Peptides against a protein of PDB entry 1IK9. Designs and how they scored, part 14

Target 1, 211 residues: chain A of PDB entry 1IK9
Amino acid sequence: MERKISRIHLVSEPSITHFLQVSWEKTLESGFVITLTDGHSAWTGTVSESEISQEADDMAMEKGKYVGELRKALLSGAGPADVYTFNFSKESCYFFFEKNLKDVSFRLGSFNLEKVENPAEVIRELICYCLDTIAENQAKNEHLQKENERLLRDWNDVQGRFEKCVSAKEALETDLYKRFILVLNEKKTKIRSLHNKLLNAAQEREKDIKQ
Target 2, 207 residues: chain A of PDB entry 1IK9 as posed
Amino acid sequence: MERKISRIHLVSEPSITHFLQVSWEKTLESGFVITLTDGHSAWTGTVSESEISQEADDMAMEKGKYVGELRKALLSADVYTFNFSKESAYFFFEKNLKDVSFRLGSFNLEKVENPAEVIRELIAYALDTIAENQAKNEHLQKENERLLRDWNDVQGRFEKAVSAKEALETDLYKRFILVLNEKKTKIRSLHNKLLNAAQEREKDIKQ
Target 3, 195 residues: chain B of PDB entry 1IK9 as posed
Amino acid sequence: MERKISRIHLVSEPSITHFLQVSWEKTLESGFVITLTDGHSAWTGTVSESEISQEADDMAMEKGKYVGELRKALLSVYTFNFSKESAYFFFEKNLKDVSFRLGSFNLEKVENPAEVIRELIAYALDTIAENQAKNEHLQKENERLLRDWNDVQGRFEKAVSAKEALETDLYKRFILVLNEKKTKIRSLHNKLLNA

## One batch from the design tools (peptide; aimed at target 1 F180, target 1 (a further copy) K190)

Design b1_p11_1_s3 (made by RFdiffusion4, then SolubleMPNN; from b1_p11_1, 6 letters changed)
Fold by OpenDDE base, seed 3:
Structure b1_p11_1_s3 (fold): chain B 211 residues (1-211), chain C 211 residues (1-211), chain A 11 residues (1-11)
Amino acid sequence: as target 1 above (211 residues)
Amino acid sequence: as target 1 above (211 residues)
Amino acid sequence: LFEELSTEDLE
């Protein structure tokens, strides 16, 4: 089961933060349980997949688009732009919400809720879920932080090895050229020596011809 | 102001999860506000730095150690080992907690709480704090995840450059040796040619002397 | 290899 809790403001009670819990199995489209609380009273209703489908059809809206609007309204609450407004009558237990556009407001959905007999249990369970979610997210944060620290170390290690490899490549080239120049100079010296011996032999032969 | 909410079980009501909120400025040692709730009623008390100091002295415990025990008890709740047990009388509004060791239980602290007139407001504010903490932790998780993805890319890039550098070093060495061998072989051929010319000149001179 | 090539070619 997936769950989301959001804060909302009711048009009838704009000074009192209400909490809207939505619970569903896998997808919001498959239906959901909605719970509203003011921290003292709670109200709950179940919305079926058939009700969602019917409401999409009544709105002449494609189901995926409608569910997308439900998701924005019910799981995010009123965004900072008050795009969604929530209404609830504690007397009739009728909950409805509207989407406000620049020039047009329209009802996006409506639910009949039932007053919970034991609101304290619902509120405690809601707080438990929040605390569990905090603990899970904290553990995930600590894990991600440790992983970041590991990745940073690993990056520094490879970077240092790379820099050493670059320097070692340049040093190798320089060393090989130096060694090669030494051997080449020895061969050049031997060639010069042999040329001088040839010149001397030719000069001796020219002297022997001239007696 | 720092705040921590923990779930606790009261010895008198072990089936009902209670929530213990502790709020403090910078350090728990400087005093704190404690709030207890069952999701219907709430009770609050203020503990001063002087009360904490007095209770540490009465226990013959070093203040930092005592505050360390307070932190474990009040900010973590009952750990899975039930090291800390919590007691509350709704009639007397007296809250006390004990540390349980293998053979010894001792009172670690006690507070007089006052019943909150408007518990719904306290509960709503508590839920708001939980939701804010969830949102902050989620944003931090998303940030850390993106940073991990960046660090992993950066690591892969450096690793790939390092591997190319290693291969390029080996290839450079091989290429330089091949080039050097070619030039050396040319010099060896020139030396051999000059030796043969010297041998021929010596043989001609020996013929001219016999002639 | 360079030292061996140097010594054999001195001979």
Scores: peptide ipSAE 0.025, ipTM 0.848, DockQ to the pose 0.368
OpenDDE base, seeds 1, 2, 4, 5: peptide ipSAE 0.023, 0.023, 0.028, 0.027; ipTM 0.849, 0.849, 0.849, 0.849; seeds 4, 5 fail the geometry check

Design b1_p11_1_s4 (made by RFdiffusion4, then SolubleMPNN; from b1_p11_1, 6 letters changed)
Fold by OpenDDE base, seed 4:
Structure b1_p11_1_s4 (fold): chain B 211 residues (1-211), chain C 211 residues (1-211), chain A 11 residues (1-11)
Amino acid sequence: as target 1 above (211 residues)
Amino acid sequence: as target 1 above (211 residues)
Amino acid sequence: LFEELLTEDLT
């Protein structure tokens, strides 16, 4: 089961925050239980998959698009720009909501609710769910924070090894070139020395031939 | 202001989850507001720093230790092992809690509460706080998750650069040695050739002297 | 090998 609680404002009671709980299995399309509360009274209704399909048909809207609008309206509260307005009659227990666009408002859906006999139990369960969700999210936050700290350490360790590898590569190149230059210079000196000895021997032989 | 909501069970109503809200400024030691609710009724009291000091003195407990026990009792609910028991008289509005150890239970503190005239407002505000906390924690979770994904990418990138650096170091060493051996062998061959020419020139000179 | 190649100065 999935559940979402949102705060909403009713057109009839704009000064009193209401809470809209929606509970469903796997997908909102399969139907849902809606609960409305003002912190004193509660009202509940079940919306079936057939009712969702009928509302989509009555709106001449594709079912997936309609369910997408239901999800936005019912699971996100009013939305970021008061896109959804909620209406509830306590007398009729009739809940309906409208989507407001620039030049057009239209009814998106309507549900009959029933007044809960024991609203305190519904409210307590709602608060329990909120507290459970807070605890779960806190545990997840602590886990993610520890993992973040681990990943940062691991990054720093590899970065430090990489920097050492770069420096060791440059040092190796420099050291090898220095050693090579020394040995090559010795060999060049020996070649020059032998060449001079050969020139001298040739000059001495030319002198010995000239008596 | 800091706030913590916990679920508690009252000895008088063990079947009904109650909610204990504690609100304070900076430290619990400076005093706090306590709110108790069953989802229908609410009771509130203010506990001053002087009352906390007096309760610590009456218990013959060091104030910091006492505040530490208050924090465990009031901010963590019953605790993991039913270490704290909560009592509330709706008639007297007297709230008290006990710490249960193996062989000893003792009263840890007691507060006079007042029945809230509009419990629905307190309950709505409590639910609002829970929903705000959920939203904040979810945003933090999403941020930490994205940061973990970033850190993992950054680690993989540096690891891949490190492996390339190691391979490049080994390749550099091998290439430099190969090039050096070629040049050195050319110089050695030239030295040997010059030495042989010198030996031949000396042998020819010895022949010319014997002739 | 390389040190030997380096140190074999043809005396």
Scores: peptide ipSAE 0.020, ipTM 0.847, DockQ to the pose 0.448
OpenDDE base, seeds 1, 2, 3, 5: peptide ipSAE 0.019, 0.020, 0.019, 0.020; ipTM 0.846, 0.846, 0.846, 0.846; seed 2 fails the geometry check

Design b1_p11_2 (made by RFdiffusion4)
Pose (drawn by RFdiffusion4):
Structure b1_p11_2 (pose): chain A 207 residues (1-76, 81-211), chain B 195 residues (1-76, 83-201), chain P 11 residues (1-11)
Amino acid sequence: as target 2 above (207 residues)
Amino acid sequence: as target 3 above (195 residues)
Amino acid sequence: STSISHGLVVH
């Protein structure tokens, strides 16, 4: 069981704001209850599933396409107008296209015997919703703070692993350089003795 | 300007639910407006900064401690009483085996309740809208952080596994370069022997 | 239960 409470403006009363409450089960297509309130009185109506299928036929529209129009209009490029007469309790709304508008929906609402009960329940539903949301936002705030830390933690773990690698790399190279360079000293020494021995022979050939 | 709307039950009508709306600027300490409604009528009262501190004196409580009790009682075991005939509103605190009057307000019946009720409903719908949007923003950040974490964690796995491959990989190369030096040294020595 | 008006009305 779902519902949507939306505020709307009636053409015959652009001054005051009204509220529209639509409730259904699973889908709009299966039918819905609609309630209009000005904060004092309330008018209610019902639309059965068969009535929706018939209205879609009378409007030359694919049923799902028609329900889609109802969703955009009632559950809040698509311009919609709403009219209500307190004298008749007739409620209708039209979709305004370019130079051409048409009746999209019409409901004969009935004035409710207990407006206060209806208004109190509506407000109560809204307050419950505000409550459920806050609890959710708090749960997400904590999860947010947990992740901000879990990242900072592993980020530090990362920097340490990298810094440890650099220290180890330079440490290994330093040892290598020492050993390699000691050998080079021997090579240069041997290489130079050899040269010397070549120059000595060369001198015996020449004298 | 902030406000809190609470659902409450009056002692003289446990059947019906009433709504208490409290509004203020910055802190309750500087005064606040309280409105009681049953969805048909509405009663309102203003409590000045002057009256609040005055009440903190009659009690002998620090203005802070006293405001604290109001926050707990009015912004949501606390009991609420209201007489539609006198418009007098008072509430009490109930502890183990005792209860006491905690405060009261002389409310006045509002001339246009529908206006008040409409504004209250409008506020709730805006709040629902804002809260749903924040739930989205925080939901995405939760996603971004989840991804960012996996990234770095991966970098850490790769980095640690590198530090552990380093000694073995670098030592091989060192053996290679070192073996070259030795060969030169042997060759040189052999040449020297020639001569 | 309540009733509704049927049919396409074009303006």

Design b1_p11_2_s1 (made by RFdiffusion4, then SolubleMPNN; from b1_p11_2, 9 letters changed)
Fold by OpenDDE base, seed 1:
Parts: sequence; structure tokens; C-alpha cells
Structure b1_p11_2_s1 (fold): chain B 211 residues (1-211), chain C 211 residues (1-211), chain A 11 residues (1-11)
Amino acid sequence: as target 1 above (211 residues)
Amino acid sequence: as target 1 above (211 residues)
Amino acid sequence: KTTVEFGKEIF
């Protein structure tokens, strides 16, 4: 079961933060449970897949688009700039929410809730879920931080090996050329010496033929 | 102000999860506020630096060690294997906690709380803090995840450059040796040709003198 | 080992 808790403000009680918990199995489309609390009282309602389909039809919206808007409204709360407004009647237990567009607001959905007999239990469970989520997120943060530190070390090690490889390549090229020049110069000197010996031998032979 | 919320179970009410909020400025040693709630009622007490010092003296503990144990007890809850036990009298508003050792349990601290007139407000604030902490931790998780993905890309890029550098070094050495052998063999061939010409010139001169 | 041997035959 997935769960999301958001803070909302009711149009009727704008000074009191309410908490909207939405719980669902696999997808929000398959149905969900809404729990509303003011920190003293709680109200809960189950919304079926058929009710979601009916609300989509009543709004003349494609079910997939409607579920997309439900997800934004119910899982994010009001969002930035009061994109969604929430209404609840404690007398009728009727919960509804509206999407505010630039020029028009329209009802996005409505659900009947039921007053919970033991609101303290629902509130405790909600706080427990928050604390569990904090602990999970902290454990994930610590894991990711340790992984970042590992990856940074591994990067520095490879970078240092790469720089050493570049320097070793340049040093190798320089050393090989130095050695090559030495051997080449030795062979060039030997060639010059042999040419001079040939020239001298030819000059001596020309003198011996001329007696 | 730093704040920590933990779940605790009272010895008197082991089936009911209570929530212990501890709020402090700079350090726990400078004093703190305790808030206890069962999700319906709330109790709050302020603990001063002087009270912490007095409790340390009453326990015959060094203040620094005592604050260290306070931090473990109050900020972690019971911990693994009920290392700390919590007691609260709703009638007297007396809160105390004990440290359980293998052979002995002892009172670690005790504080007088006051029943809050509007527990719903305290509970709402506690839930708000939990939701804020969840949002902060999620934002940190997303940041760390993006950084991990960046560091992994950077590592792969440097690793690929390093492997190319290694291969390029080996290829360079091989190519330089191939070129060196070609030039060396050409010079060796020229030296051999010049030696043969010198031998022939010497043999012809020896024939001309005998002739 | 091989790099040192190739260097010795050239020199």
C-alpha cells in the first residue's frame, strides 16, 4: 500500500491546517482511502475504481486525465498558488475539491467521508507513518552520501592514473626518440667514415695508374 | 531550533504509541522543551540548563556524560531492545525515564510537564514538522541521486579516456619501434654496401700492383 | 620482460 500525506487548508477553516492522507494499492485509479484530520477529529472514506470512473464521467473528463488531476490535487495538497481548493462539511461529512484556473474554478471531485470513532488512533498511525518515512529517507540519504563519497574517491583515483598515463606516454615518446637519435647518429657517422675511406682508396688508385 | 520526534511506549500504556518531541536551541545541554502526546492529549515541559545540571548531580554523573545519555534516551526513543523505559503519570504530569542495563535499571531523568489546553494545535505542529522533514529529506535525496549519476558519468568518461590512453601508449611504442627498425635496416644495408665497395677497391688495387 | 629484450637486441 502506498500512502501520501499532505497538508491542506479548508475554505471554511483557512487558519487550521488539516492533513489529507491518501492511501492506495497499485495505482490511484484502482481506488483509494482518504483520511482527513484536524489533529483532533478524523474522517475517512473509501473511493472505489467505479466511483473514480463515475466522477470522471460527471466531469466529462477522460479517466486517465481525471486520475492525473486527482493525483496532483490529493497527493500534493493545494500546490503552488492555491491551484486546488478543499472544502469539507463536518455536518454532512462531504469532502470536495476544486481546480482553480485563471478565469474559472471547477469541482474536480467529491467524496463522502465518515467520522472516525477513535481519531487518536488514526492520528497516531499518521504520525508513525511520517516517522517511518523520515527514517527511510534518512537511511537513503546516508546511503547516497556514502556512495557519492565512494564515487568521488574512485573518480580521483582514475583521474590520477590517467594523468600518470599521459605523462608516461610523453616520457616514453621522448625517451624512444632520444635513443633512436643516438643509434641513427652512430650509423650516420659509420656511413660517413666508409665514404671517406672509399674516396681515399679511389684517389690512391688514380695516383698508382699515373708512373 | 532543532527538533526531534520519536515514538515511545509508556510502561503504563504499552499498547499506545506516544510521541516524544524534544526541541532545543544550539545544544541539548542549554535546555530543551519536551512535548509528549498520545494523538489526543499533549503535555509540555521546559527543561533548563540548571535542571539538567541538577539531574546530573542527583544521578552522580558528569554533566557531559549525562547529556550524552539524555540525547540517546530522548532523541532515539526506546532504542533497540528497550534500552530506555519511559514512565508518565497523567495525574501528576510527572515524566521520567530509566536506562536498562543487564543487571540494573536506574532512573536517568525526570521532568514535570503541563497539560496543553489545545492539544490539536500541538499535534498539527508536530505533523507539520514531520511533513517538512520529509520534504527536506526528499529534496536532499533527489540532489544526492543526481550527484551520484553525475559522478558515475564522470567516472565512466575518465575510465574510458584512461583505457584509450593505455592503448595509445602501447600503439605508440609499437609504431615507433617499427619505424626505428626500418630506418636502422636501411642504414645497415648502406653500411654493408659501402664495406663491399671498399673490399672490391682493395682487391682491384692489389691486382694492379701485381700486374 | 619483452620490452627489455627488444631494447637489448636493437642496442
Scores: peptide ipSAE 0.000, ipTM 0.854, DockQ to the pose 0.004
OpenDDE base, seeds 2, 3, 4, 5: peptide ipSAE 0.000, 0.000, 0.000, 0.000; ipTM 0.854, 0.853, 0.854, 0.853; seed 3 fails the geometry check

Design b1_p11_2_s2 (made by RFdiffusion4, then SolubleMPNN; from b1_p11_2, 7 letters changed)
Fold by OpenDDE base, seed 1:
Structure b1_p11_2_s2 (fold): chain B 211 residues (1-211), chain C 211 residues (1-211), chain A 11 residues (1-11)
Amino acid sequence: as target 1 above (211 residues)
Amino acid sequence: as target 1 above (211 residues)
Amino acid sequence: KTTIEYGLKIY
């Protein structure tokens, strides 16, 4: 079961923080349980898939789009200030919320809730869920931090090897050219020496013919 | 102000989850505020630095060591099962906790709490703190995840450049050797040709002398 | 595409 808790302010009680819990199994579209608390009392209601479909039809909205709006209102927490307005009557147990656009407000949904007999249990479960979520997120943070440290070490290792490879390539080229120039100069010197010997032999032959 | 909330079970009410909040400014040693709730009622107490020092002295413990034990008991949450036992009387508002060792249990600390007049406010603030902590941890998770993705991309880039550098180094060496062998063979051929010309010139001179 | 023209001027 998925669960989300958000902080809301009721129009009737703007100074008192309320908590809205929504829980569902597979998708919000398949239905959900809604729980509201003020830290003293709690109210709950079940919203079925058929009710969601009916509300979408009544609004002349495609069901998927309507569920998308429900998700924003009920799960996002305090979205951008004042986009959603929440109303609840403790007397009638009637909960409704509105989407506020620039020029128009409209009711996005309404539910009849029931007062919970043992609100302390609901509040304890809500706090437990928050603490469990904190622990899970902390464990994930620690894991991601360790992974970051590993990736950084691996990056530094490869970077160091890359720099060494670049330097080694440049050094190799320089060394090979130096060695080859030396060998080529030796062969050029030998060629020059042999040419000089041929010139001398030709001059000596010309002297031997002139006697 | 630092704050930690933990889940505890009282010896008197083992089936009911209680929540222990500890808040402090600089260090736990400088004093702290303790709050206990069962989701319906709340109790609070302030523990001063002098009280912490007195309890350490009464236990014949070094203050730093005692504060270390307090931190484990009060901030670790449900540590390993049964290492710490918590007791509270709602009638007397007396809270105490014990450290359980293999062969001995001893009282680690005790506090007189006061019943909070408006427990709903304390509970709301506690839930708010949990939700804020969840949001902070989620933001940190998202940040660390993005950093992991960045580091992984950077690693892949450097790794690819490194592999190309290795291949380019090997190719460079091979290419240079091939080119140099060709040039050297040309020079060797020229040396051989010049030697043969010298031999022929010597043979012709020997014929001219016999002639 | 930095064409390193290794102009080997074999002097």
Scores: peptide ipSAE 0.000, ipTM 0.847, DockQ to the pose 0.004
OpenDDE base, seeds 2, 3, 4, 5: peptide ipSAE 0.000, 0.006, 0.000, 0.000; ipTM 0.847, 0.850, 0.847, 0.847; seed 3 fails the geometry check

Design b1_p11_2_s3 (made by RFdiffusion4, then SolubleMPNN; from b1_p11_2, 7 letters changed)
Fold by OpenDDE base, seed 2:
Structure b1_p11_2_s3 (fold): chain B 211 residues (1-211), chain C 211 residues (1-211), chain A 11 residues (1-11)
Amino acid sequence: as target 1 above (211 residues)
Amino acid sequence: as target 1 above (211 residues)
Amino acid sequence: KTTIEYGLEIY
């Protein structure tokens, strides 16, 4: 089961932060449980897939688009305060929320809730879920941090090996040129020596013919 | 102000999860505020630095060590369930906790709490803190995940450049050797040609002398 | 005959 808790402010009680818990199995479209609390009282309601479908139809909205709007309203928490307005009557247990557009507000959904007999249990469970979520997120943060530190070390290692490879390539080129120049110079010296021997032999032959 | 919320179970009410909030300014040693709630009622108490010092002295424990034990007891949440035992009397508002060692339990601390007049406000604030902490941790997780993905891309880039550098070094060595062999072979051919000319000139001279 | 001159095998 997936769960989201959000802070909301009711139009009737703008000074009192309320908490809206939404719980669902796979998709919000399949239905969900809504729990509202002020930290003293709690109210719960189950919204079925059929009710969601009916509300989408009543709004002449495609179901997936409607559920997308429900998700934004019910799961985003207090987004920018003015996009969704939440209303609840403690007397009638009627909960409804409106989407505020520039010039028009419209009811996005409404639910009949039931007052929870033991609100303290619901509140405890809600706090427990928050604490579990904190612990899970902290563990994930620690894991990601350790992985980032590992990746940074691995990057530095490869970077260092790369720099050494670049330097080694340049050094190899320089060293090979130096060695080859030495060998070439030896061969050039030998060629010059052989040429001089040929010149001397030719001069000696010219002297021997002149006698 | 730093804050930690933990789940605890009271010896008197083992079936009811209680929440222990501890709030402090800089260090727990400087004093802290404790808030206990069962999701319906709340109790608060302020513990001063002097009270912490007195309890450390009464225990014949070095203050820093004592505060270290307080931190483990009060901030770790339900650690392994059996290390710290929490007790609270709703009648006397007396809160105390014990450290359980293998063969001995001892009172680690005790505080007089006061029943909060508006527990719903304390509970709402506690839930708000949890939700803020969740949001902060989620934002940190998203940041770390993005950084992880960046570091992985950067690692792959350097790795690819390194592999290209290795291959380029090997190719350079091979290419240089091939080019130098060509030049050396040309010089060797010239040396052989000059040697043959010298041999022929010597043979001609030997024929001329015999003639 | 491969002449190894100065550590270079010259074929």
Scores: peptide ipSAE 0.015, ipTM 0.855, DockQ to the pose 0.003
OpenDDE base, seeds 1, 3, 4, 5: peptide ipSAE 0.015, 0.011, 0.012, 0.013; ipTM 0.855, 0.854, 0.855, 0.855; seeds 3, 5 fail the geometry check

Design b1_p11_2_s4 (made by RFdiffusion4, then SolubleMPNN; from b1_p11_2, 7 letters changed)
Fold by OpenDDE base, seed 3:
Structure b1_p11_2_s4 (fold): chain B 211 residues (1-211), chain C 211 residues (1-211), chain A 11 residues (1-11)
Amino acid sequence: as target 1 above (211 residues)
Amino acid sequence: as target 1 above (211 residues)
Amino acid sequence: KTTIEFGLKIY
């Protein structure tokens, strides 16, 4: 079961932060449970897949698009731009929310809730879920931090080896050229010496024939 | 201000999860505010640095060690081994907690709390803090995840460059040796040819003198 | 020397 808790402000009680918990299995489209609390009282309602489908049809909206709007409204609350407004009657237990566009507002959804007999239990469970989520996120943060530190070490190691490889390649090339120049120059000197000896021998033979 | 919320179970109400909020400035040693709630009622108390010092003295414990135990008890709750037990009288508003050792339990601290007139506000603030902490931890997780992905890409890039550098070094060495062997062999062949010409010239001169 | 310190690539 997935669960999300969001802060909302009711139009009737703008100074009181309310908490909207939505719980669903697999997808929000398949239905969900909605729980509302002001920190003292709680109200809950179940929304079926058939009700979601009916609301989409009544709005003449494609179901996937409608569920997308439900997700935005119910899981993120009003959002930073107050794109959604929430209304609740504690007397009738009627909850509804509106999407506000530039020039038009329309009811996006409405649900009948029921007052919970033991709101303290709902509130405790809500806080427990928050604390569990904090612990899970902290554990994930610690894991990701350790992995980041590992990857940074591994990167620095390979970077250092790469720099050494570059330097070693340059040193190898320079050393090989130096050694081969010495050997080639020695061979060139020997060739020049042998050519001079051949020229001298030819000159001496020409002198010996002329007597 | 630092804040921590922990789950505790009171000895008097083991089936009811209570929430212990501790808030402090800079260090727990400087004093803290303690808030207890069962999701319906709330109680709060302020603990001063002087009270912490007095409790440490009364226990004949070094202040730093005592604060270390307070931190373990109050910020983590009972812990996995029920090392700490919590007691609260709703009538007297007297809160105390004990550290359980193998053969001995002792009172680690005791505080007078006051019943909050508007517990719903305290509960709302507590839930808000949890939701803010979740959002902060999620943002940190997303940041760390993005950094992990970046570091992994950077590592793969350097690794690929390193492998290419190794291969290029080996190829360079092989190519240089091949080229230099060809040139050296040519020079050796020329030296051998010139030596043979010198030997033939010497033999011809010896024939001309005998002739 | 490109050193990564604290996730920052220093070029």
Scores: peptide ipSAE 0.000, ipTM 0.845, DockQ to the pose 0.009
OpenDDE base, seeds 1, 2, 4, 5: peptide ipSAE 0.000, 0.000, 0.000, 0.000; ipTM 0.848, 0.848, 0.848, 0.848; seeds 1, 2, 5 fail the geometry check

Design b1_p11_3 (made by RFdiffusion4; failed a check: the pose's geometry)
Pose (drawn by RFdiffusion4):
Structure b1_p11_3 (pose): chain A 207 residues (1-76, 81-211), chain B 195 residues (1-76, 83-201), chain P 11 residues (1-11)
Amino acid sequence: as target 2 above (207 residues)
Amino acid sequence: as target 3 above (195 residues)
Amino acid sequence: EDEELEKLLEE
């Protein structure tokens, strides 16, 4: 059981703001209850599933395509106009295309005997919604703060692992360099003794 | 300017639900407006900064402690009473085995309740809208952080596994370069022996 | 001389 409460502007009353409450079960296609309120009175109407299928036929529209129009118009490039007569309780709305507009929906609403009960329930629903949302935003705020920390934690763990690697790498190289360079000292020494022995032979060939 | 709308029950009508709307600027301490509505009529009252502190004196409570009790009672066990004939509104606090009058307001019936009710409903719808948008923004950030975390965690796994491959990998190379030096040394020694 | 040099080179 779902519902949407939207504010709307009626052409015959651009001064005051009205409210439209549409409620259904699962889908609009299966039917819906519509209620209009000015904060004092309320007018209600129902649209059955069969009435929706018929209206789609009379409008030469694919049924799902028609329900889609109802969703954009009633549940809040697509321009829609709303009219209501308190004297007849007739409620209709049109889709305004280029130079051509057409009747998209019409409802004969009935003035409600207990407007206050309807208005109180509507406000109550809204307050419950505001409440459910806050609880959700709080749950997400905490999850947000947890992740901000869990990242900072592992980020530090990362920097440490990298810094530990660099310390170890330079440490290993330092030892290597020492050993390698000691050998080089022997090579140079041997290499020079050899040269010396070559120069000594060269001297005995020349004298 | 902030506001809180609470659903309450009056002692003289536990059947019907009323709505209490409290509005203020910065803190209740500087005064506030309170409105009571049953969805048909509405009663309003203004409580000045001067009256509030005055009440803090009659009680002998720090203006802070007193405002604190109002926040708990009015912004949502607290009991509420209202006489439509007198427009007098008062509420009490109920503890174990005792109760006491906590405060009262002389409200006045509003001339155009529909206007008040319409503004209240409009506020609720805006609030729903803003809250749904924040739920989206925080939902995405929760996603970005989830991804960013997996990234770094992956970097950590790769980095630690690298530090553990370093000693073994670098030592092999060192053996290679070192074995080259020894060969030179042997060949030089052998040459020297030649002579 | 040339012969003692040749021997030395040989050796």

Design b1_p11_3_s1 (made by RFdiffusion4, then SolubleMPNN; from b1_p11_3, 3 letters changed; failed a check: the pose's geometry)
Amino acid sequence: EEEELEKLLKQ

Design b1_p11_3_s2 (made by RFdiffusion4, then SolubleMPNN; from b1_p11_3, 6 letters changed; failed a check: the pose's geometry)
Amino acid sequence: DEEKLKELLKE

Design b1_p11_3_s3 (made by RFdiffusion4, then SolubleMPNN; from b1_p11_3, 5 letters changed; failed a check: the pose's geometry)
Amino acid sequence: EEDELEELLKQ

Design b1_p11_3_s4 (made by RFdiffusion4, then SolubleMPNN; from b1_p11_3, 3 letters changed; failed a check: the pose's geometry)
Amino acid sequence: SQEELEKLLKE

